Peptides against a protein of PDB entry 5FRP. Designs and how they scored, part 176

Target 1, 225 residues: chain A of PDB entry 5FRP
Amino acid sequence: VEWTESIPQIIATREDISKELNQALAKTFIDSDPRVRRTSVMIFNKVPVTEIWKNITNKAIYTSLLHLAREKHKEVRELCINTMAKFYSNSLNEIERTYQNKEIWEIIDTIPSTLYNLYYINDLNINEQVDSVIFEYLLPFEPDNDKRVHRLLTVLSHFDKKAFTSFFAFNARQIKISFAISKYIDFSKFLNNQESMSSSQGPIVMNKYNQTLQWLASGLSDSTK

## One batch from the design tools (peptide; made by RFdiffusion4, then SolubleMPNN)

Design b2_p27_7_s4
Fold by OpenDDE base, seed 1:
Structure b2_p27_7_s4 (fold): chain B 225 residues (1-225), chain A 27 residues (1-27)
Amino acid sequence: as target 1 above (225 residues)
Amino acid sequence: KEIEEEEKELKKLEEEEKKELELFKKL
């Protein structure tokens, strides 16, 4: 009898501890020290997605995580972008949609839009990182056509107008890059042939090769910045 | 010296993260 009467108090005490922990954790995401913000983001990388959804019930934490994608501190921003993309993918794979978690899903479903909106910053390092997390986490290779289409529709279903525009621009850019790489290979093969280089086409192909290289290089981040 | 201080700060952050992880496992 006494043990059964203690169970509701233990559950209530755990809920109170969970609430206090969630309130304390929510403050760390907005801390002035970038080290504190970094540590808080790392929780989402180190804790299994199922345990995050179970124990982190304060919606302000998830909202604050998404805001760190536009953080001024480079390291915290880069960590946040990778973390939120991975967390989105893991959530889609492992977390069921319920009535109880609906408000959290409404935030998590905005992660793809949040990431695609980073292209409007027009920063080459951010663009490269967003490209990488799209291929790794948002729209990974899926050989099953039905699963691939379902994943794509899920990702697009919560896009704002800017994210849609960015999505189409991204896909168009990838096609252009692929074409440029193909031409770079063709021009390189031509220039490696001595008979072809001695032809009237030699100087023309050399100019096209240099233009192709310059275009490809202009899309790369400066590793020195 | 600067790298050694950054490595010490990283180790403290890893210990704090480990404590937070243990707290999450106890809830």
Scores: peptide ipSAE 0.018, ipTM 0.443, DockQ to the pose 0.012; fails the geometry check
Fold by OpenDDE base, seed 4:
Structure b2_p27_7_s4 (fold): chain B 225 residues (1-225), chain A 27 residues (1-27)
Amino acid sequence: as target 1 above (225 residues)
Amino acid sequence: KEIEEEEKELKKLEEEEKKELELFKKL
């Protein structure tokens, strides 16, 4: 009898502890010290996704995580972008959609939009990072056509208007890059042929080759900066 | 010297992260 009376108090105490911890954690995401914000983001990388969904119930934490993708501190921003993309992918793979977690899913489902909206900042380093996390986590290579299409539809289903526009612009850029790489290969093959180089087309192809290289290089951030 | 200070800050961050992770494991 006494143990049954203690169960509600234990549940209430655990709920209170969980609530207090969630409230404390929510404050760390908005802390003025970037190191505190960094550490808080790292929780999402170090804790299994299933345990995050179980123990982090405060919506403000997830919302704050998404907001850090636009913060001024480069390191925290970069960590946040990688973390949220990975967390999205892991959540899609490991977390079932239930009535209880619906409100968290409503936030997590905005991660693709949040990431695609970073292209509007027009920062080359951010663009490259977003490109990377799209290919690694959002739209990873999937040989199964049905799974690939399902993932794509899931990602697109919660897009805002800006994210859709960004998505189309991204895809158009990728097609252009692919075409440029193909042309680079063709020009390289031509230039490696001595008979072709001695032709009247040799100088023309060399010029196009250099233009293609310059265009490809202009899309890359300086890895030294 | 600068590298040793960065390594010390990194270790401190790793210890703080470990404490936070342990808090999550206790839930």
Scores: peptide ipSAE 0.018, ipTM 0.467, DockQ to the pose 0.012
Fold by OpenDDE base, seed 2:
Structure b2_p27_7_s4 (fold): chain B 225 residues (1-225), chain A 27 residues (1-27)
Amino acid sequence: as target 1 above (225 residues)
Amino acid sequence: KEIEEEEKELKKLEEEEKKELELFKKL
């Protein structure tokens, strides 16, 4: 009988400790020191997704994580973009949608829209990173057609108007890149043939090759910046 | 000197992160 009366107090103490920890953690995401913000983002990388969903119940933490995608500090922003994309993918794979976690899912389901909205910053490094996390985490290669379609529909279902527009622009860009790469290969094969290079078409193909190369290179970030 | 300061800062971040992870594992 006495041990049963202690259980509510232990549960209440655990809830209080969990609440206090969640409140303390929520403050670290808005800390003025970028090192504190970085460490807080790393929790989502080092703790299993199931333990994050169980122990992090404060909505403000998830909302603050999403806001760090527009952080001024480059390293914190880059870490946040990778972290939130990976966390979204892991959540879709491992976390069941329940009534209890609905309010957190409402935030997590906005991650794709948050990422696609970063294209409007018009920063080449951000664009490259968003391209990378789309293929790695948002829309990874899936051989099962039904799973692939379901994942795509899930990603799109919470898009705002801007995210839809950037999604269509992204897909159109990928088609253009694929076409440009195919032409680059064809031009390279032509230019590697001595008979073709000595032809009247040689200078014309060389010019098209250079234009294609410049176009492809203009889409790549400078690793030195 | 600059590399040694970066390595010291990285070690401090790893120790802080380890403490936060240990707090989460105790919940």
Scores: peptide ipSAE 0.018, ipTM 0.444, DockQ to the pose 0.012
Fold by OpenDDE base, seed 3:
Structure b2_p27_7_s4 (fold): chain B 225 residues (1-225), chain A 27 residues (1-27)
Amino acid sequence: as target 1 above (225 residues)
Amino acid sequence: KEIEEEEKELKKLEEEEKKELELFKKL
């Protein structure tokens, strides 16, 4: 009998501890020290997604995580972008939509829009990172057509107008990159043939090859910056 | 010298993060 009367107090104490922990954690996401912000983001990488959803109930934490995608500190921003994308993917795979978690899902469902909206910053490093997390986490390769379509529809269902525009621009860019790579391969094969290179077309193809390489390279960030 | 101090600070942060993660698993 006495053991059963302690259970509600333990649950209430755990909820209070959980609330205090959530309030303390919410402050760390807005801390002036980028190391503190980094450590806070790493919680989403180190803790299983199911435990995050269970124990992190303060909406401000999730909102703050999303805001760090536009942070000035490069390392924290980069970590945040990867973390958000991975957390979104894991949440879609492992977390059921319930009435109780609806408010958190309303935030998490904006992650794709948040990421696609980063293309408007027009930063090459950010663009490359967003490209990477789209292929790794948002729209991963899925051989099952129904799963692939369902995932695509889920990602698009909460897009703002800007995210849709970025999505179409991204896809158009990927097609252009693919076409440029195909041309690079064809030109490389042509130039590796001595008979073809000695032809009247040799100089013309060499020029097109150089232009194609320059175009491909201009889309890459400087790894030294 | 600066690199060795940064590596020591990184190790301390990793140990603190492990302790926080263990606390979080016990909750």
Scores: peptide ipSAE 0.014, ipTM 0.418, DockQ to the pose 0.012

Design b2_p27_8_s1
Fold by OpenDDE base, seed 2:
Structure b2_p27_8_s1 (fold): chain B 225 residues (1-225), chain A 27 residues (1-27)
Amino acid sequence: as target 1 above (225 residues)
Amino acid sequence: DLEKKFEEKLKEEEEKFKKLEEELKKL
């Protein structure tokens, strides 16, 4: 643990990390202690993306990072999902594709597919997290249409069949949620009007409001789990 | 197996949504 905790500082101060150090770091991602694995993932959060690409050249590290998205330990898994999504986004923004880093990019380009494949686990907490990182890191709001389209195409270009399927399902779900939210707003406005509430429609709208709310809530994970 | 389960879940969710949509469009 302590050794792994020192790695961010080493990476930040050194221009190049030895092959031996890379090999040692790779082992920490598969360590039996979840604290070691967690600390290893945190390297990708603590070190600038440019320094990671420069100094971490062992493919096994990146592959191992991606595998932790299906980690048994909840905290490590959640951290990994956020970390890999952010790392992907930062890499797209800051790292040029070169012949030298091609092999690492081949792994990093699978991050979107890796994330979208998590929907097949059918866990509400995982689904919510994946939803979140998609909006925050994979397909963030971008006012520039060309950049937005380019990002979308980049994300999709390395999808496997399962990822495409989950992508379409995700978008379909978002449309449904948007509809439900729109209705929720409409009903809320109606219910906030005293004249409307006292009308014959009042109870009907209240019922529909509740149904809408229940549907919306059913798509959310239990925050207590 | 996981793919089939996922597809089944999607169908169930779609059915639930359609039912809701039908109820909500009656206003």
Scores: peptide ipSAE 0.206, ipTM 0.789, DockQ to the pose 0.695
Fold by OpenDDE base, seed 4:
Structure b2_p27_8_s1 (fold): chain B 225 residues (1-225), chain A 27 residues (1-27)
Amino acid sequence: as target 1 above (225 residues)
Amino acid sequence: DLEKKFEEKLKEEEEKFKKLEEELKKL
């Protein structure tokens, strides 16, 4: 643990991380102690993306990071999912594709597929987290149409079949949610109007409002778990 | 197995949504 905690500082200060250090770091990602694994994942959060790409050259480290997205330890898994999504986004923004980093990019380009494949676990907490990181890091809001399309194409270009399926499902779900939210807003406006509430439609709208809320709530993870 | 389960879940969700949509369009 202590050694792994020192790694971010080492990476930030040293240009030449030895092959041996990379090998040692790779082992920490598969350590039996979840604290060690957690600390290892945190390296990707603490060290600038450019320094990671420069100094972490062992592809096994990146592969191991991606594998932790499905690990059993909840905290490590959750951290990993956020970390890899953010790292992907930062890499797209800051790292050029070169011949030298091609092998690493081949791994990093699988991050979107890795994340979308998590939907097949059918865990509401995982689903919510994946939804969040998709909106925050993978497919963020971009007002520039060309940039938005380019990002989308980049994300999709390395999807496996399962990822495509979950992607379409996700989008369909978002459309549904959007519809429900729109109706929620409409009903809320209606119910906030005293004249409307006193009308014969008042009770009907209240019922629909409640149905809409129930549907929206059913898609949310239980925050108590 | 996981894929099939996922597809089944999607179908169930779609059915629930269709019911909601139908109720909400009656206004």
Scores: peptide ipSAE 0.208, ipTM 0.790, DockQ to the pose 0.788
Fold by OpenDDE base, seed 1:
Structure b2_p27_8_s1 (fold): chain B 225 residues (1-225), chain A 27 residues (1-27)
Amino acid sequence: as target 1 above (225 residues)
Amino acid sequence: DLEKKFEEKLKEEEEKFKKLEEELKKL
C-alpha cells in the first residue's frame, strides 16, 4: 500500500520511469488486498493524463484497470468505473494518436464497450453509475454539432454487439424517464391547485401521480444495499 | 445466457412502461 501511494509523486517528478517500475505497478492491480488495488486506480486520478501516457508504458496496467470494473469489491469497482470513464474522455481531448502509442489506444478505445457491457450485470447501483459516467465523460453535452457527431462516432466505432444493444436500450430508457418526469410535473401542478383537487378528477389524478412515482422509484437503486 | 436475460428484462420494462403510458394518456 505505502509503495503504491508514492507512485503519483514519482510519475510527476520523473520524465521516464523504468521498465521494472512499470512491471511492479502492474502487479498492484491484481493484488489480493483491495486497498492496494484502490490505491493503484487512484494513480489515474492523481496524475495528469499526459504524464500517465508518457510514463505508464506497460499495456497490462491498462488492461488490468479495465478488468477491475467487474471486480467483487464494491468500492474499488465504483472507483474504477469513474476513473476509466474520466481517463477515456481526457485521453480523447489531450492525447494524439501516434504509432508509438497505438497499442495503448487499442485498449483505451474499448472503454466505452467495457462500460456499456456492465448493464448486463443487471445491478441497479451499477446501472446508475454507468448512466452518470456516460453523461459526464463519454457523451457529454457538446453544443458544436460536428464535435458532438465526431465524439459519438468515436465512441461507437469499437462497440461489440452487446454494447450496441445496451446503448440503444439506454437511449430508449432516457426517453421513457423524460416522459414520466413530464407527467409527474403536470400532475404535481394539478394537485397543488385547490380547485382542481376538489373536482371529480382529483382522485383520478392522485392515482396516476402515485403510479408515476412508483414507476420512477422502481428504476432507482436501494441506498440501504 | 446474460444476453437473453437482459433482453427479457428489456421486454418486461417495455411492457410496464406501455401500461403506464396508456394509463397516463387517458388524461
Scores: peptide ipSAE 0.207, ipTM 0.790, DockQ to the pose 0.715
Fold by OpenDDE base, seed 5:
Structure b2_p27_8_s1 (fold): chain B 225 residues (1-225), chain A 27 residues (1-27)
Amino acid sequence: as target 1 above (225 residues)
Amino acid sequence: DLEKKFEEKLKEEEEKFKKLEEELKKL
């Protein structure tokens, strides 16, 4: 643990991270202690993306990071999912594709597929987290249409079949949620009007309001679990 | 098979949504 905690500082201050250090770091990602694995993931959050790409050249480290997305330890898994999504986004924004970093990019380009494949676990908490990181890091809001399309094409270009299926399912779900929210708003406005509530439509709208809420709530994870 | 289970879940979710949508469009 202590050794792994020192690595961010080493990477930030040194340009000559040895092969041996990379090999040692690779082992920390598969350590039996979740705290060690957590600390290893945190390196990707604490060190600038440019310095990571420069100094972490062992492909096994990146591969191991991606594997932690399916980690049994909840905290490590959740941290890993956020970390790898953010790292992917930062890499796209800040790292040029060169011949020298091609092998690492081949791994990093699988991050979107890795994340979308988590939907197959059928866990509501994981689904919500994946939804969140998609909007925050993978496909963030971009007002420039050309940039938005380019990012989308970049993300999709390395999808496996399962990721495509999940991608379409995700988008379809978002459309459904948007529809339900729109109706929720309409019903809420109606129910807040006393004249409307006293009308013959009042009870009907109340019923539909409740159905809408029930549907929306069914898609949310229990935050207490 | 996780893929098959996922597809089945998607179908179930779609059916639930369609029922809701039909009910909500009556207004």
Scores: peptide ipSAE 0.205, ipTM 0.787, DockQ to the pose 0.706

Design b2_p27_8_s2
Fold by OpenDDE base, seed 2:
Structure b2_p27_8_s2 (fold): chain B 225 residues (1-225), chain A 27 residues (1-27)
Amino acid sequence: as target 1 above (225 residues)
Amino acid sequence: ELEKKYEEKLKEEEEKFKELEKELEEL
């Protein structure tokens, strides 16, 4: 653990990390102790993306990072999902594709597929987290249409079949949620109007309001679990 | 197997949404 905790500082201060250090770091991602794995994932959060790409050249580290998205330890898994999504976004924004880094890009380009494949686990907490990182990191709001399209095409260009299926399902779900939210707003406006509430429609709208809320809530994970 | 289960879930979710949609549009 302590050794792994020193790695971010080493990466930040050194222009080049030895092959031996890369090999040692790779082992920490597969360590039996979840604390070691957690600390290893945190390297990608603490070190600038440019320094990671420069100094971490062992492919096994990146591959191992992606594997942690499906690990048993909840905290490490959650951290990994956020970390890899952010790292993907930062890499797209800051790292040029070169011949020298091609092999690492081949791994990093699979991050979107890796994330979208997590929907097949059918865990509500994982689903919510993946939804969140999609909006925050994979397909963030971008006012520039060309950049937005380019980003989308980049994300999709490395999808496997399963990821495409999940992508379409995600988008379909967002449309449904949008509809339900729209109805929630309409019903809320109605219920906030005293005249409307006193009408014969008052109880009917209240029922529909509750149904809408129930549907919206059913898509949310239990915050207590 | 996981793919099939996921597709089944998506189908169920779609059916539930269609039911809701129908109930909410009858206003």
Scores: peptide ipSAE 0.367, ipTM 0.867, DockQ to the pose 0.701
Fold by OpenDDE base, seed 5:
Formats: sequence, C-alpha cells, structure tokens
Structure b2_p27_8_s2 (fold): chain B 225 residues (1-225), chain A 27 residues (1-27)
Amino acid sequence: as target 1 above (225 residues)
Amino acid sequence: ELEKKYEEKLKEEEEKFKELEKELEEL
C-alpha cells in the first residue's frame, strides 16, 4: 500500500520510470488486498494523462485496469469504471496516436466495448454507473457536429457485437426515458393547477402521474444495497 | 447464455414500456 501511494509522486517527478517499477506496479493491480488494487487504480486519477502515457509503458497495467471493471469488490469496481471512462476521454483529447504508443492504444480503444459489455451482468447499480460514464466521458455533449460525429465514429469503430447490441438498447432506453419525463412534466403542470385538479380528470391524471413515477423509479438502483 | 438472458430482459423492458405508453396515450 505505502509503496503504491508513492507512485503518483514518482511519475510526476521522474521522466524515466524503470522497467522494474512498471513490473512492480502491474502486480499491484492483481494483489489479493482490495486496498492495494484501489490505490493502484487511483494512480490514473492522480497523475495527468500525458504523464501516465509517458511513464507507464507496461501494457499489462492497462489490461489489468480493464479487468477490474468486473471486480467482485464493489468499491474497486465502481472506482475502476469511472477511472477507465475518464482515462479514455482524456486520452482521446490529449494523446496523439503514434507508432510508439500503438500497442497501448489498441487496449485503450477497447474501453467503450468493455463498458457496454457490463450491461450483460444485469445489475441495476452497474447499469446506472455505465449510463452515467457514457454521458460524462464516452459520448459527452458536443455542440460541434463534426467533433461529435468524429467522437461517435471513434467509439463505434472498436465495438464488438455485444457492445453494438447494448449500444442500440441504451439509445432505445433513453428515448423511452425522455418520453416518460415529458409525461411527468405535463402531469406535474396539470396537478399544480387547482382548477384542473378539481375537474373530472384530476384523479385520472394523478393515477397516470404515479404510474409514470413508478416506471422511472424501477430503472434506478436501490441506494440501500 | 448471458446474451440470451440479456435479450430476454430487453424484451420484458420493452413490454413494460409499451404497457405504460398505451396507458398514458389513453389520456
């Protein structure tokens, strides 16, 4: 643990991280102690993306990071999912594709597929987290049409068959959620009008409002679990 | 096996949404 906690400072201060240090770091990602694995993932959050790409040259570290997305330990898994999504986005924005970093890019380009494949676990908590990182990091809002299309094509160009299936399902679900939210707003406006509530439609709209809320809530994870 | 279970879940979610949509359109 203490050694791994020193790594961010070493990466920030030294341009030449030894092969031995990279090998030692790779072992921490598969350590039996979840605290060691957590600390290792946090390196990607504490060190600038440019310094990570410069100093972490062992491809096994990147591969091991991606494997932790399916970690049994909830805290480590959740941290890993956020970390890898953010790291992907930062890499696309800040790292040039060169001949020297090609092998690392081949791994990083699989992050979108890795994330979309988590929907097959059928866990509501995981689904909610993957939904969140898609909007925040993978396919963020971009007002420039050319940049938005380029980003989308980059993400899709490395999809496996399973990821495509989940991608289409995700988009279809977002349309459904948008419809339900629109109805929620309409019903809320109706229910806030006293004259409308006193009408024969009042009880009917109240029932539909509750049905809409129940449907929206059914897609959310239980915060107690 | 996991793919089949996922496809079944997607069908169930679609059916639940269609039921909601029908109920909300009758307004």
Scores: peptide ipSAE 0.368, ipTM 0.867, DockQ to the pose 0.708
Fold by OpenDDE base, seed 1:
Structure b2_p27_8_s2 (fold): chain B 225 residues (1-225), chain A 27 residues (1-27)
Amino acid sequence: as target 1 above (225 residues)
Amino acid sequence: ELEKKYEEKLKEEEEKFKELEKELEEL
């Protein structure tokens, strides 16, 4: 644990990380202690993306990072999902594609597919986290249409069949949620009017309001689990 | 197997939404 905590400082100060250090770091991602795995993932959060690409040259480290998205340990998994999504976005923005980094890009380009494949686990907490990182890091709001289309095409160009299915399901779900929220607002306005509540329609709208809330709540994870 | 289960879940969710949509459009 302690030596892994020193790695961010070493990467930030040294331009030449030895092959031996890369091999030692690769072993920490598969360590039996979740604290060691957590500390290793945190390197990708603490070190600038440009310094990571420069100094972490062992492709096994990047592959191992992606595998931790399916980690049994909840805290390590959640940290990994956020970390790899952010790292993907930062890499697209700051790292040029060269002949020398091609093998690493082949791994990094699979991050979107890796994340969209997590929906097949059928865990509500994982689903919510993947939804969040899609909006924040994978497909953020971009007002420039050409940049937005280019980013979308980059993400889709490395999808497997399962990721495409999850992508379309995600977009369809967002439209459904938007519809339900719109109805929730309409019913709330109706129920806040005293004359409307006293009408024959009052009980009917109240029932539909409750049905809308139940549907919206059914898509949320239980925060107690 | 996981793919089939996911596709079945998506179909069930779509049916539940269509039922809700129908009930909410009758206003």
Scores: peptide ipSAE 0.367, ipTM 0.868, DockQ to the pose 0.693
Fold by OpenDDE base, seed 4:
Formats: structure tokens, C-alpha cells, sequence
Structure b2_p27_8_s2 (fold): chain B 225 residues (1-225), chain A 27 residues (1-27)
């Protein structure tokens, strides 16, 4: 654990990380101690993306990072999902594709598929987290149409069949949520009007409001679990 | 197995949404 905690500083300060250090780091991602695995994942959060790409050249490290998305240890898994999504986004924004980094890009380009495949686990907490990282890191809001399309095409270009299926399901769900939210807003406006509430439609709208809320809530993970 | 279960879940979610949509369109 202790030596792994020193790795971020070493990566940040050294231009050439030895093959031996890369090999040692690769082992920490598969360590039996979840604290070691956690610390290893945190390297990707603490070190600038450019320095990671420069100094972490062992492809096994990146592969191992992606595997932790299905980690049994909840904290490590959650950290990994956020980390790999952010790392993907940062890599797309800051790292050029070169001959030298091609093998690493081949792994990193699978991050979207890796994330979208997590929906098949059918865990509400995982689903919520994946939804979140999609909006934040994979397919963020981009007002520039060309950039948005380019990003989308980049994300989709390495999808496996399962990822495509979950992608379409995700989008369909978002449309439904948007509809429900729109109705929620409309009903809320109605209910906030005293004259409307006193009308014969008041109870009807209240019922629909409650139904809308129930549906929206059913898609959320129980924060108490 | 996981794929089939996922598809079944998606169908159930679609049905629930259609029910909601029908109820909400009556306004």
C-alpha cells in the first residue's frame, strides 16, 4: 500500500518510469487487498492524463483498470467507473493518437463498451452511476454540433453488440424521462395555481402528478441501500 | 442469460411507461 501511494508523485516527477515500475504497478491492480487496488486506481485521478500516457506504458495496467469496473468491492468498483470514464474523456481531449500509443488507445477505446456493458449486471446503483458518467464524461453536452457528432462517432465506433443494445435502451429511457419531467413541470405549475387547484381538475391533476413522481422515483436507486 | 434478462427488463419498463403515457395524455 505505502509504496503504491508514492507512485503518483513518482509519475509526476519522472519522465521515464522504468519497465520494472510499470510491472510492479500492474500487479497492484490485481492485489488481493482492496486498499491496494483503490490506491492504484487513484493514480489515474491524481496524475495528469498526459503524464499517465507518457509514463504508464504497460498495457496490462490499462486492461486491469478496466477490469475493476466489475470489481466485487463496491468502493473500488465505483471509484474505477468514475476514474475510467473521466480518463477516457481526458484522453480524447488531450492525447493525440500516435503510432507509439496505438496499443494503449486500443484499450482506452473500449472504455465506452466496458461502461455500457455494466447495464447487463442489472444493479440499480451501477446503472445510476453509469448513467451519470455517460452524461458527465462520455457524451457530455456540447453546443458545437461538429464536436458533438465527432464525439458520438468516436464513442460508438468501438462498441460491441451489447454496448449498442444498452446505448439504444439508454437513449430510449432518457426520452421517457424527459417526457415525465415535462409533465411533472406542467402539473407542478397547475398545482401551484390556487384557482386551478380549486377547480374540478385539481384532484385529477394531483393524481397525475403523483403518478408521474412515482414513475420517476421507480427509476432511482434507493440511496439508503 | 444476462442479455435475455436485460431485454425482459426493458420490455417491462416500456410497458410501464406506456401505461403512464396513456394516463398522462388524457389532459
Amino acid sequence: as target 1 above (225 residues)
Amino acid sequence: ELEKKYEEKLKEEEEKFKELEKELEEL
Scores: peptide ipSAE 0.370, ipTM 0.869, DockQ to the pose 0.711

